Peptides against a protein of PDB entry 3WG5. Designs and how they scored, part 201

Target 1, 218 residues: chain A of PDB entry 3WG5
Amino acid sequence: LAKNIVYVAQIKGQITSYTYDQFDRYITIAEQDNAEAIIIELDTPGGRADAMMNIVQRIQQSKIPVIIYVYPPGASAASAGTYIALGSHLIAMAPGTSIGACRPILGYSQNGSIIEAPPKITNYFIAYIKSLAQESGRNATIAEEFITKDLSLTPEEALKYGVIEVVARDINELLKKSNGMKTKIPVNGRYVTLNFTNVEVRYLAPSFKDKLISYITD
Target 2, 218 residues: chain A of PDB entry 3WG5 as posed
Amino acid sequence: LAKNIVYVAQIKGQITSYTYDQFDRYITIAEQDNAEAIIIELDTPGGRADAMMNIVQRIQQSKIPVIIYVYPPGASAASAGTYIALGSHLIAMAPGTSIGACRPILGYSQNGSIIEAPPAITNYFIAYIKSLAQESGRNATIAEEFITKDLSLTPEEALKYGVIEVVARDINELLKKSNGMKTKIPVNGRYVTLNFTNVEVRYLAPSFKDKLISYITD

## One batch from the design tools (peptide; made by RFdiffusion4, then SolubleMPNN)

Design b2_p21_7_s4 (from b2_p21_7, 10 letters changed)
Fold by OpenDDE base, seed 5:
Structure b2_p21_7_s4 (fold): chain B 218 residues (1-218), chain C 218 residues (1-218), chain A 21 residues (1-21)
Amino acid sequence: as target 1 above (218 residues)
Amino acid sequence: as target 1 above (218 residues)
Amino acid sequence: RKPAVEISLVGSPLVAERLAA
């Protein structure tokens, strides 16, 4: 029986237009091979809102399940990363990771201080993040509080509050725990039951361009 | 029996004079073919008020129903997009989308801060958006609050409050749910009952110019 | 007369806006 393929790729650093290109490339590869899923190991402090929104759309347009895995320990899905996670088919976190802190900012001043976003922008993102949570059947109240209270959660808290679906130490534990779970959003209009019983794990390496851009943005 | 035609076209990005040209082109094609309706898949952060007002007029002058569909998931009809939607014959939203945040601004300062509009301008747009809501039999109080409170709504909230008419995951669900609905504003002086029982869906692709402009404005 | 003032109706963050921790 042809083994189900699960792709694993890493996305680390700030969310930018180049991060969109990485997501698009990785998902496209996995789609072309009719993979059972792709796992994106995510570690981000946040980034650009426009890029984030495009990434969410790309994930939701995926022909295969996209699992966001906040990994390794010490990683975060901070700010933009939280939105991306909430826009995905399944969220997992490793122990020692965090999610949340989603308050939008206009940027940083020359002295490194945060330039606060006006209420208009903040309210837009409150509606947006609540919509992502509601669509995925995740905790919309906590999603709002990621903005209004700058809330950040541990994996255990995020699981408890229904923000995420899995706490896992590694890919093997993730596959084991998520096996038989339904995607939290549709794939091609249907909620997919994940089948990880007989899978081949394929790691996607970053392209040379991906490495170069990551080096420039870090 | 000749199939009723429904056109579908996409408009994405900032509302500009070029966006008016897109609306005009798409609606004109659908008018020429005596289509049952045109669905505009809208995803916009907002844009220029002058372009927005021209688009609203073009929609209201349409010889066929113009359905604004906030699509795909993650899309918004933000700011100018909300006015356009409120000026249309029917509003639909996909799950994971948003509508609202309509407060006018004069622009952005060099530091990225919003330059606030004076009360005279704000009051003009309050009157304008309330008029659009009242004319279409939609919630004028919420329409005002899109400005005065920078309110943004999820699809479910917008439906509940009578801002929009349909929540739909895709075009097929939209056609199914909107079948037999009356347009919220007149077409050629009459409220039209939508007939989507035996339709052919025709997708209009963006012109080369449309693609180029979208690329420049993104 | 349409207001002669160029008014922007932007509900979402423009390109410059960041969601950063």
Scores: peptide ipSAE 0.036, ipTM 0.275, DockQ to the pose 0.104
Fold by OpenDDE base, seed 1:
Structure b2_p21_7_s4 (fold): chain B 218 residues (1-218), chain C 218 residues (1-218), chain A 21 residues (1-21)
Amino acid sequence: as target 1 above (218 residues)
Amino acid sequence: as target 1 above (218 residues)
Amino acid sequence: RKPAVEISLVGSPLVAERLAA
């Protein structure tokens, strides 16, 4: 009986080009094993827009469902993390996590002050985040407000507003609650119904390179 | 007799947040020693706009003149490197180097294709690069064309068009040619006349962290 | 000639203001 495999990997910290490599590696491993899905345990304060857009594209090109799980309690999918979530096949959050605060900035000055994005850049990301929400059948009004109001939501609010699909305390509860759900975006041109009956959970560890980069960026 | 010190440091590779840290560290060391100037030997294909803008701001906040030197022969100040140069107190280039190609992109797709920047973003960087050129008394028309025509110039062309101030084969020729020049932007609110008579040249090496990051990004 | 890496404009950190607090 072909074992339904679900991969789980953790991505923590700032969204960078190295984070793209992590997503790519993890998804590729899960694709190679024809996994039912991969769950990415995401905890990020945000990061770079280029890396974010590349990650979203990598998720959208995945041969298997990619589930973004904001985990553990205390974690966030802030800024870039929200875009990644909205670009994914399913969003879950643990109790005590947060999502939102998506206003783009140009960077930080030497004094730690935010360099404001010009209206033209902000408007680009409003259009982009709304498109992600619309394509995934999620709340585009709230997605816009993640930028315009710098809104942050609890898991319960995000579920209530139709931004996310699942609130779950752990992987086992996530698998139970998401079983039988359709992906919010297509996989290979089709909406997939998740089958988490009798699944084997496989955890992926960061590579040595991933660990080294995390050590340098932290 | 207080020795007129000139620091020299090399920055090679992509412009990233780590490149900002290198600029900051090098300039800070030179500031602490009240150097007459720091020369940054720059060789970059480009990089991130956020890091670039932060680097420009760090240069503009410098207590001493920051000279961008596109070096060695075969080096470039491409894309982000051009903005950094235009934001600096003096630009020099070695023979056989290049400057320009400043059209912004959103990133690279998985297939290596360029994700085009929307007109609104391109127009922002046109305004930004023109402001850098205007404030430094450099050719704002050519600065715009670095974006609109994706123009790249030789040292001789860049000098001819008033984009750069010096063509020099080495540090010694640079010091000789730039001696008595005024900075193109103020240092602490004043245009400084460079005094490279009887200078001691001090080379700064990359930190262990800088070397490690370069090894990972290359 | 390695193609000039175009300034990734989207290198703007999408950082929430709250991270600066």
Scores: peptide ipSAE 0.039, ipTM 0.266, DockQ to the pose 0.340; fails the geometry check
Fold by OpenDDE base, seed 4:
Structure b2_p21_7_s4 (fold): chain B 218 residues (1-218), chain C 218 residues (1-218), chain A 21 residues (1-21)
Amino acid sequence: as target 1 above (218 residues)
Amino acid sequence: as target 1 above (218 residues)
Amino acid sequence: RKPAVEISLVGSPLVAERLAA
């Protein structure tokens, strides 16, 4: 019986246009192989909003379920990572990770101080993050508070508040716990029931380019 | 006699994946209208190399001439902006602008210090920028020195050294000076002679999204 | 395969819209 393939890939560091390329590459590989899903082990402090939006769009256009897994312990799906997670088919977090802190900023001043986004931008991202939450059946109020309060949650809190779907210590526990779950957003217009029985886990290595850019962005 | 349309659009701020979207949108509009050219008024301190490379590719794939115009006075085509310019069909600069400073960096440390790119990355971009210069018949030695010496040039120097094609104070002078010039790279496999006689200049406004993201990236 | 070198070709501090935590 052909084992259903689940891909696992790591995306670490700042969310950038390169991060988009990584997502696109990884998802494309998994799509080409008709994988049951791809799990993206995400660890990000945040990044660029444009890249984030493109990543969300790429995830939403995926022909397969894209699971964002905030991993390993100590990792975060901070800021842009939270948006990406909320745009995905399933969110999992490892114990000792965090999600949230989504307040948009214009950047950092020369002195390292945050340049605040004007209300118009903040409000745009409030609307955007709420949309992601609503579309995925996740807590839109908390999603808004990720911005308005710059809220950051533990996995347990995020699960409790209906922001995420799974708390898992590793890939095996994630597969076990998410088996039989429906995707929180459609895959090709359909909510897919995840089937992680007798799966082959394939790890995608970063390309040389990916390593180079990750090294650059870290 | 149907006036040939020349589009003019502004791209300002950091080169990002959103900047790619702006380039793509603007070029697409101009392509759809069979414009004689699009002039991109560029003012950038630099940005992301991946976005830059995508922008260069998008410019090279353009069905119409894309003119990079470093404008207004005080603007720069710094770093990523230089690559974009070198990848374009024509480069113009306003007096009081600059071009160059193309040394790749990995980013900024928490203290704001530059994280240097390793030699492998630097050498890659040396090869890349030289390729852009060579393909466009521009000064590849100076293009390399934009990296190796982090060189920045005035419009007059850039013109003198054969990096750019036009120094112009405004769109009208640019149109006048570039009229009858051939594109420095092909458009759809052909070097196009620019015809800016009796053109209608159309300014493309940034989309609401463009304004939002530009505001975010500025 | 062209290395996706995410290089900040930044002549000035990345005012990255960091959705930074």
Scores: peptide ipSAE 0.030, ipTM 0.299, DockQ to the pose 0.137; fails the geometry check
Fold by OpenDDE base, seed 2:
Structure b2_p21_7_s4 (fold): chain B 218 residues (1-218), chain C 218 residues (1-218), chain A 21 residues (1-21)
Amino acid sequence: as target 1 above (218 residues)
Amino acid sequence: as target 1 above (218 residues)
Amino acid sequence: RKPAVEISLVGSPLVAERLAA
């Protein structure tokens, strides 16, 4: 019997329109091959709200489970990354990673000062992040506090508070722990039980364009 | 016998040249009155490295103990704020605050992407933050990881790892817990034992200029 | 309606000025 395929890809850096293209490409490849799931190793300090919302929508429209894995140790799902994670089918974190700090800003002044988002915008994102948490059966109170208190959590705290589903050191441990878990949001209208028995792990490399943009932005 | 005076002031927002002026003003007032200490309630997402370094120098030159208190709950000593804290005579944090995330960047691109700092700059700040930690007898390994891993810690973690000295819910608890502690860096060349017995707490309000700048930048 | 305003969901990392070489 053909092994179930699990794709693994990395998304690192700021959330932009290009990051959307990466998500779209990776998920599309995994969809085309009818993969059991795709794991996105996420390391992001945050980014643009518009791109983030589009990424969340793309994940929600996925024909396969999309697992956000905050990895490697030292990585973060900060700000926009937290929203993306909360919009996904399963969240995992490696030890030594972080999640949270979701307060929206309008941007930076010329002197590097934050231009604070007006209450209308902040409240919009409070409602949005709470909706993601509620739809995924995750802690909506903590999701709100990610904004209102600029809260950041360790993997252990995030697991304890019901923000995430898995703490795992590596892909093998993630697959082992998440085997038999249900997706926190539906796939094609149904909650899916993950089956990572006898899986083949396939890594998706960054495209040449991905490498070039990373090189220009690094 | 005249009560020992402890000043309390708030510094909120981004670290800029104006933030330096706030620190300088507040510390100068407390110095002039021969205060036992000044407590700066700090809530910052970060800011400019030059301003941060100047603030650290101003704290180190203080004639009185400068206590950085990450307050209120939901506040952060993020990035530049962590450096400032590590350069201070005592660090306290309220429950629900954070410290860390110290990776330097050159700025933001027009598309909101981070322009990464080159290794030379990153290594400079690694050396700098480690020096602050070492001079203050705080955890230099964690201080490095604030940069290399973009690590953020809770108050409990920060205390456990020897990054900070006090976890306190409010000023009264801070004063109670820090009473009899030695400063982590010298005051006028000597480590000082804090004496918060029979103290009068005096709050320093933002100047009109402080309020105006906050209003323009918020 | 998505806010028409460009909103950043990024912390304020330490901005290192170019140390003048």
Scores: peptide ipSAE 0.042, ipTM 0.315, DockQ to the pose 0.124; fails the geometry check

Design b2_p21_8_s1 (from b2_p21_8, 10 letters changed)
Fold by OpenDDE base, seed 1:
Structure b2_p21_8_s1 (fold): chain B 218 residues (1-218), chain C 218 residues (1-218), chain A 21 residues (1-21)
Amino acid sequence: as target 1 above (218 residues)
Amino acid sequence: as target 1 above (218 residues)
Amino acid sequence: KKPVKGVEIDAGRSPAELERL
């Protein structure tokens, strides 16, 4: 029986243009091999809004399901990571992870204080995050509150509120729980039912460049 | 009136040997200027245990108070970050941040699964984290549970359980709340009372190397 | 020898300057 392939890759650290390159590389590899899905183990505080939007777009353009898995325990899909998750085909979280804290900022002042985003920018991202939630059939009210209240949720809360689809301790539990789930957004214009029966898990290693940039950005 | 100087610097990403260099550089600058304290805005998933232990040692050897501030909202002092925080003179967290998830691992297998640490290593870090908590007058039981239960706490929980000292939304609130607090561990053999009256906040920018390594590690 | 070589204690986030989400 032709083993369905599931790729697993790690995205860690700040969301930057390089993070986009990582997503693009990982998804492209999985697409080329006609994988059943790629699981991205995501651990991010957030980062650049432009990079985030590009990543969301790249996920939405994927020829295969992209599952965001907030992992390992202690990881977060914070800020830009929340947007990325909400833009994905399925969201999973490990126990002890978090999601949310999506209020945009213009950066940090010379004195390390947050430079507040003007209402125009904040409202733009409110609309954007709500759109991601709505498109994926996830809780748009909570998505808005990720910005307006700087809300941060546990996996259990996020599941309860309909922000995420799976709480799983590891990849094996994730595969087991997500087997037979439909993607929350279309893949090539269709909602795909995930088939994780008899899958081969393939791990994508960071490239030397990935390791180098990760080393530079950390 | 000679303005008391408080430095603020950012440490972000994985805890590596380079993160040690960042801590060392930042603390050294603040020491040279006889700062009242340095606040490290920490946002880390953790990283290498050896680097973590070196960072803890560097903090404990500091000639000035080192305040770990889990910041911004969404940030975490996870894993190695928790150890670093527990080894510091004062811990603050912003709302929407987390601390904990301290179970040591040997890394990730080729298939992305966690390689479990043998009991000997786990027990070593249990003893180590408990020692950090005890030395700083923080909750050693919770510190142990960060490993044994992979516990992750909100700022409010961490404050409630006596893991941290301050919940603050920003640097200004942190300075206000921590003013007059004693360091949780000695500075040059003495517990120091923080004086944040009439302070000048100075921000330390990442070096080009810091930016490069951060870029490489992210 | 401290049994710490090759041990990872890892979880979370990095903060860059631009419009941050």
Scores: peptide ipSAE 0.047, ipTM 0.303, DockQ to the pose 0.111; fails the geometry check
Fold by OpenDDE base, seed 5:
Structure b2_p21_8_s1 (fold): chain B 218 residues (1-218), chain C 218 residues (1-218), chain A 21 residues (1-21)
Amino acid sequence: as target 1 above (218 residues)
Amino acid sequence: as target 1 above (218 residues)
Amino acid sequence: KKPVKGVEIDAGRSPAELERL
């Protein structure tokens, strides 16, 4: 029986326009091959809000399920990463990871202090993050508190509060646990039941460009 | 009967990108030789959070058990060192050592005063340290209090509260006491029972580069 | 216009890069 393909790719570092290009490339490859899903191993401290919003749109426009997996242990889906996760078809976290801390800032001062965003901007992102949570059937109250309280959660807390769907130690456990789950948002207008019973896992490597930019931005 | 190898290496000083290179080198050598474990004798006041998180990831990706041993007497696993320990397969402390004091800071002012981290960052590290503790089956409440109360513990307190697994005066006592213990996190997806009955202890010396950078950063 | 230009939802220096632990 022909094996369904699940792609796995890694995105690490700051969310930038380049990160958008990585998401777009990875999802496009998986779409072209009619993959059952793509798993994005995400480790990010956050980044640019504009890039984040574009990434969310790209995920929501995907022809296949996009699973955001906060991996490996010690990784985070911090700030922009949380928005990306909440915009995805399924969220998984490895033990030892975190999600949250979503308050927008205008940047950092020369002394490293945060430049606060005005209430207008903060309220915009509160509405935005709540919308992502509501659309995906996730906890919108906690999503708001990721901003208003700068809340960060463990995988177990995030699962308990209905922010995420899976806690898994590795790709194999993720596939096992998410098998038979419905996507939290539609794929091509329909909620899809994930089928990971007879799958081939294919890893997508970063392009040379991807490696170079990650090296420069770190 | 062929003796299993246990490597022992020392890491002392501030946690930096160079400290990551030391961890990576030491663990890689031990992995290449299929060692039963590596013991890292750690003495650190803390350091960079990014380097710390990378070190935790490197430990968790190790093909062999990594034991963090706060040694010698008078040493500490302070701040970043506590996170590293909580991310490891087993924690040991020598009598007269300490662990804790994990509150993040943005740095030091010119007058030596602490520049406080904003709540966003503090909450991020609370979630992170709790996640490390939960994943390893260690006391997550105390892990949080390492930040919220700047708590520091003695070896006996840390053992009592379920933060660490072993109190040992030297490598020989450490090997004796930890023999037959299960790792607190998986090695290659499995909890490993340590076997120190028939071992050869091999000490890894710092490289020339390691010696030079420690000399420059101190 | 979405007030998103120039807004960083935790830009690049992770709390971890700026932070000393």
Scores: peptide ipSAE 0.031, ipTM 0.291, DockQ to the pose 0.091; fails the geometry check
Fold by OpenDDE base, seed 3:
Structure b2_p21_8_s1 (fold): chain B 218 residues (1-218), chain C 218 residues (1-218), chain A 21 residues (1-21)
Amino acid sequence: as target 1 above (218 residues)
Amino acid sequence: as target 1 above (218 residues)
Amino acid sequence: KKPVKGVEIDAGRSPAELERL
């Protein structure tokens, strides 16, 4: 019996327009091959709100389930990464990772101080992050606190509070734990039950461009 | 008599955190050498609001005059580029360039459609761009219209309306026309009269990193 | 690179014009 394919790709660093291109490329490949799902190993300190919103939209328009996996240990889905996760079909975290710290800022001053976003912007993103949480059946109160308290959670806390769905050490444990779970948002208008019983894991390597950009942005 | 140094550097492409690093590097070099000014040849379709605000702040904190020069012909200081220009000590444009189109957006949808910014964000940037214009003694009404009407201007129109200070075909004409002009904002708390009578033009090459990033983002 | 923690709004026509989060 032809094994269902699960793609795994890595997205690391700041969320930018280039990160959108990576998400789009990876999801498109997985869609073309009618994969059961794609797992995105995410490690980000944050990035651009536009790129984030575009990525969320791209995930929500996916023909297949997109699983955000905060990986490896030591990684984070910080700021923009949290929004992306909350916009996804399933969130997993490895032990020793973090999620949250979603307060919008206008940037950093030359002295490295944060330039605060005006209340109007903060309130916009509060409404946005709460909507992502509500649409995905996740904890909208904690989602708001990611902004208002700049809250960051461990995987165990995030699971406990209903922010994420899975704590897993590796891809094999993730597949095992998420098997039979329903997506937290629809795929093509329907909630999908994940089937990882007979799957081939296929890793997507970064393109040459991806490697170069990563090298330059690191 | 030791010639005063005028640095010239090129910044091209999207305004990002990397663009901030370029501005910071170039301005720092020029500050260290006590240059009379630095001219930034700017060609940008826009970019990140955060990076833009940081760049504006970096320019305003410069120990020397920063001249934004929309160059070469065919270039633009679009969107974020307009804000950067309005935050600078002097704006010049080459014939066949453009400035404006400053309406904030939340990004592009997958179909390439613009995601409109909420009125709260638009109003924030209206206030911000007007403040930049007012502080620099430039046309705040037109600055607002860069957003509300998504207005774009030719160099001649921008000069006529008091948005920019110089129309120049090349660096030599720019130096000639701007010689004796006062900066539109203070340098270290004082308006500086530009002195380009006995200057050495020194071009700053992009770093290896700059070249790589440009190659990747093109 | 200092991680820009925050939502930065893009003011321009380029897809790169949106804010950092």
Scores: peptide ipSAE 0.034, ipTM 0.263, DockQ to the pose 0.333; fails the geometry check
Fold by OpenDDE base, seed 2:
Formats: sequence, C-alpha cells, structure tokens
Structure b2_p21_8_s1 (fold): chain B 218 residues (1-218), chain C 218 residues (1-218), chain A 21 residues (1-21)
Amino acid sequence: as target 1 above (218 residues)
Amino acid sequence: as target 1 above (218 residues)
Amino acid sequence: KKPVKGVEIDAGRSPAELERL
C-alpha cells in the first residue's frame, strides 16, 4: 500500500519575512506531494507581527494539515510563535518546552527597555489571538491571558487548559498520539482526520538561503 | 574488559555563544568515543539567555549522559548555569558551591544598575525553568522560586529539595555516588543507568580558542 | 566583573515586535 508521507521541517529563531518564506516553501513542498501532513518543529522567541500574521494566513490556506510541534526540549513557541501555533491545524509540544508570552510591544529603546504598545494595539491583538483560539476550538481565555498577564505555560499546563492537543517526546510519539485526531481548523473547508498508521517520514532540509538567513538572524 | 571512559571538562565564566561552542565540542568528543558520560565542571555567574537555551538543547540532544558538576568549592551555577544544570542528565554540586538566582534581566545600565526584565520575559522564563525541572523530575516549585524569589541554595539544600542528585567533594566521590543512578532525562529516548564501576577518567583541555575567548570574556 | 545577577535577554529576541504602524 502506497505509504502516506509526513514531512518534518525545522523553523528556528526570530519570526521575520524570511521565516514566512520558509513556512511557504515547506508547506508548498508538502502540498505538491499530497502529504498526509507537515510537522513544523518550531523554536522561536517571537518576532514581527506582520510576518506572524502572514504565516498564520499561509497555514490556514494550506491544502494539507500543518502541525506545529514545539520541539526539541528547551524550545519555545513564544510570542509570535504562540499565534502561529493557535492558527495551525494541530499543536504539539515536547516536554521541557513552553508556549505563551504574547504581549505586543513597539520595540526596544536605546537603553534596551521595552517600549510598550498602546492600548489600541494591545486590544487589537487580544481580539486577534482570541479569534484564533475560538476558531480552532482552543482556550480563548488562556489565549487572552497570554497577552494580558503575559502568561506562559508548560506542555502539561497547555494540554490541561485545552490550548494544545498533544504532548510528545519525539516525532514517533507525536505521530502515534495524533493518529486519528481531527484537525482543529479546516483543510480546504473540511476537518481532516489524521492518518499516521503507515507513514513515511521525510525530513526537509533548509535551503542554502534558509541557512544563511538563520545565521545572520542569530 | 574494555574500560568505560568518562570525560571531564571545565567550563568557567560567562555563558555566551563561545560557551556553547565549548559545550558542543566537549560533548561531541565524548559522543565520538562512545563515553559512558561527560562531566562538565561548571562555574558560571550566568550570561546570555540565547546561549543558555542553545546549550540546554545541545545537552538534551547528546548521545551520552551529560553531568553538570558545580565545582570546585566556591563555584556557582548561577542564573544561566542553573538552567543548564536543570536541562542536564544529572546535577552534582561540591560542598561550598551554590545554585539559583535565575531572575532574568535585560542587562545593565551605564551606571551598572540592573535593568529589570518586563513581566512577559519573567513569565516566559518561569515557564521555561519549570518545564526543565518537570521534565527532569526535579523540584519545579524551587525552580520557579529561583526566579520569583531570586532563591539561591547550598548543595545540601538543593539535594534536600530535590533540585540536584549528588553532593560530591571530587570526581571520584561523584563517580562513586552517581554509579547506578538513572539519568534524569533520556539519552536517545531512553533513561540510562550510569555505570562507573570500571571507568577511565579523561580530562579534556580547552582549545587555544577556548582559552582566548575565556580570557577575553573574563 | 560584576556577577550576572540574571539571564541576559538579547534585546532583539523579545516577544511580538510590532512594526511602527
């Protein structure tokens, strides 16, 4: 029986326009091969709001399920990473990872202090993050608190509160646990049941450009 | 019977990208030789969060057990050092050492005063340090208090509260006490029982580059 | 050198930087 393919790709570092290009490339490859899903191993401290919103849209427009996997242990889906996760078809976290801390900021002053976002911007992102949570059937109260309280959660807490769907130590455990789950948002207008019973895992390597950008942004 | 090898290396000073390179090099050498473990004699006042997180990931990705040993007497695993320890396969401390004081800061002002981290960053690191503790079966409440109360502990207190696994005066006592212990996190997906019954201890010297960087950062 | 009393966060890696609208 022709094995279903699951792609795995890594996205690490700040969320920028180049990170959007990485998401787009990886998802496009998986779409072209009619993969069962793509797993994005995400490790980000956050980044740009515009890039984040574009990435969320790209995920939501995907022809296949996009699983955000906060991996490896020690990784985070912080700030922009949380929005990306909440916009995806499934969220998984490895033990020892974190999610949250989503309060918008305008940037940093010359002395390194945070420039706070005005209430209008904060309220915009509260509405936005709550909409992502509600649309995906995830905890909208906690999503709001990721901003209003700058809340961060462990995988166990995030699972307990209904923010994420899976805690898994590795790709094999993720595939096993998520097998038979429905996507939390539609794929081409339909909620898809994930089928990971007989899958080939294919790892996507970063392009030379991806490596260079990662090196420059680190 | 072919003696199992235990490597011992020293990492001292601020945690930076160069410290990551040291960890990576030392662990890689021990991995290549299929060592029973590597012991990192750690003495750090802290350093950069990004470097710390990368070091934690490198330890967790190790093919062999990585033991963090806060050594010699008078040494500390302060701030970033505590996170590194909590991310490792086993923590040991010598008498007269300390662990903790993990409150994140943005840096130092021109007058040398601390620029406090905003709540979002503090909460992020609370979640992160708690996840490291939970994943390793260590005291997550104390891990949180390393931040929220800027708590520092003696070896005896750290052992008592379940933050660390061993108090040892030297490498020989460490090997003796840790022999037969299970790693607190997996090695390649498995908890490993340490076998120090017939080991050769090999000391790794810093490279010339390591010495130069240590000199520049000190 | 003054002991680093905390984890230094690179100013560039903070949560969701909003571009100046």
Scores: peptide ipSAE 0.024, ipTM 0.275, DockQ to the pose 0.201; fails the geometry check

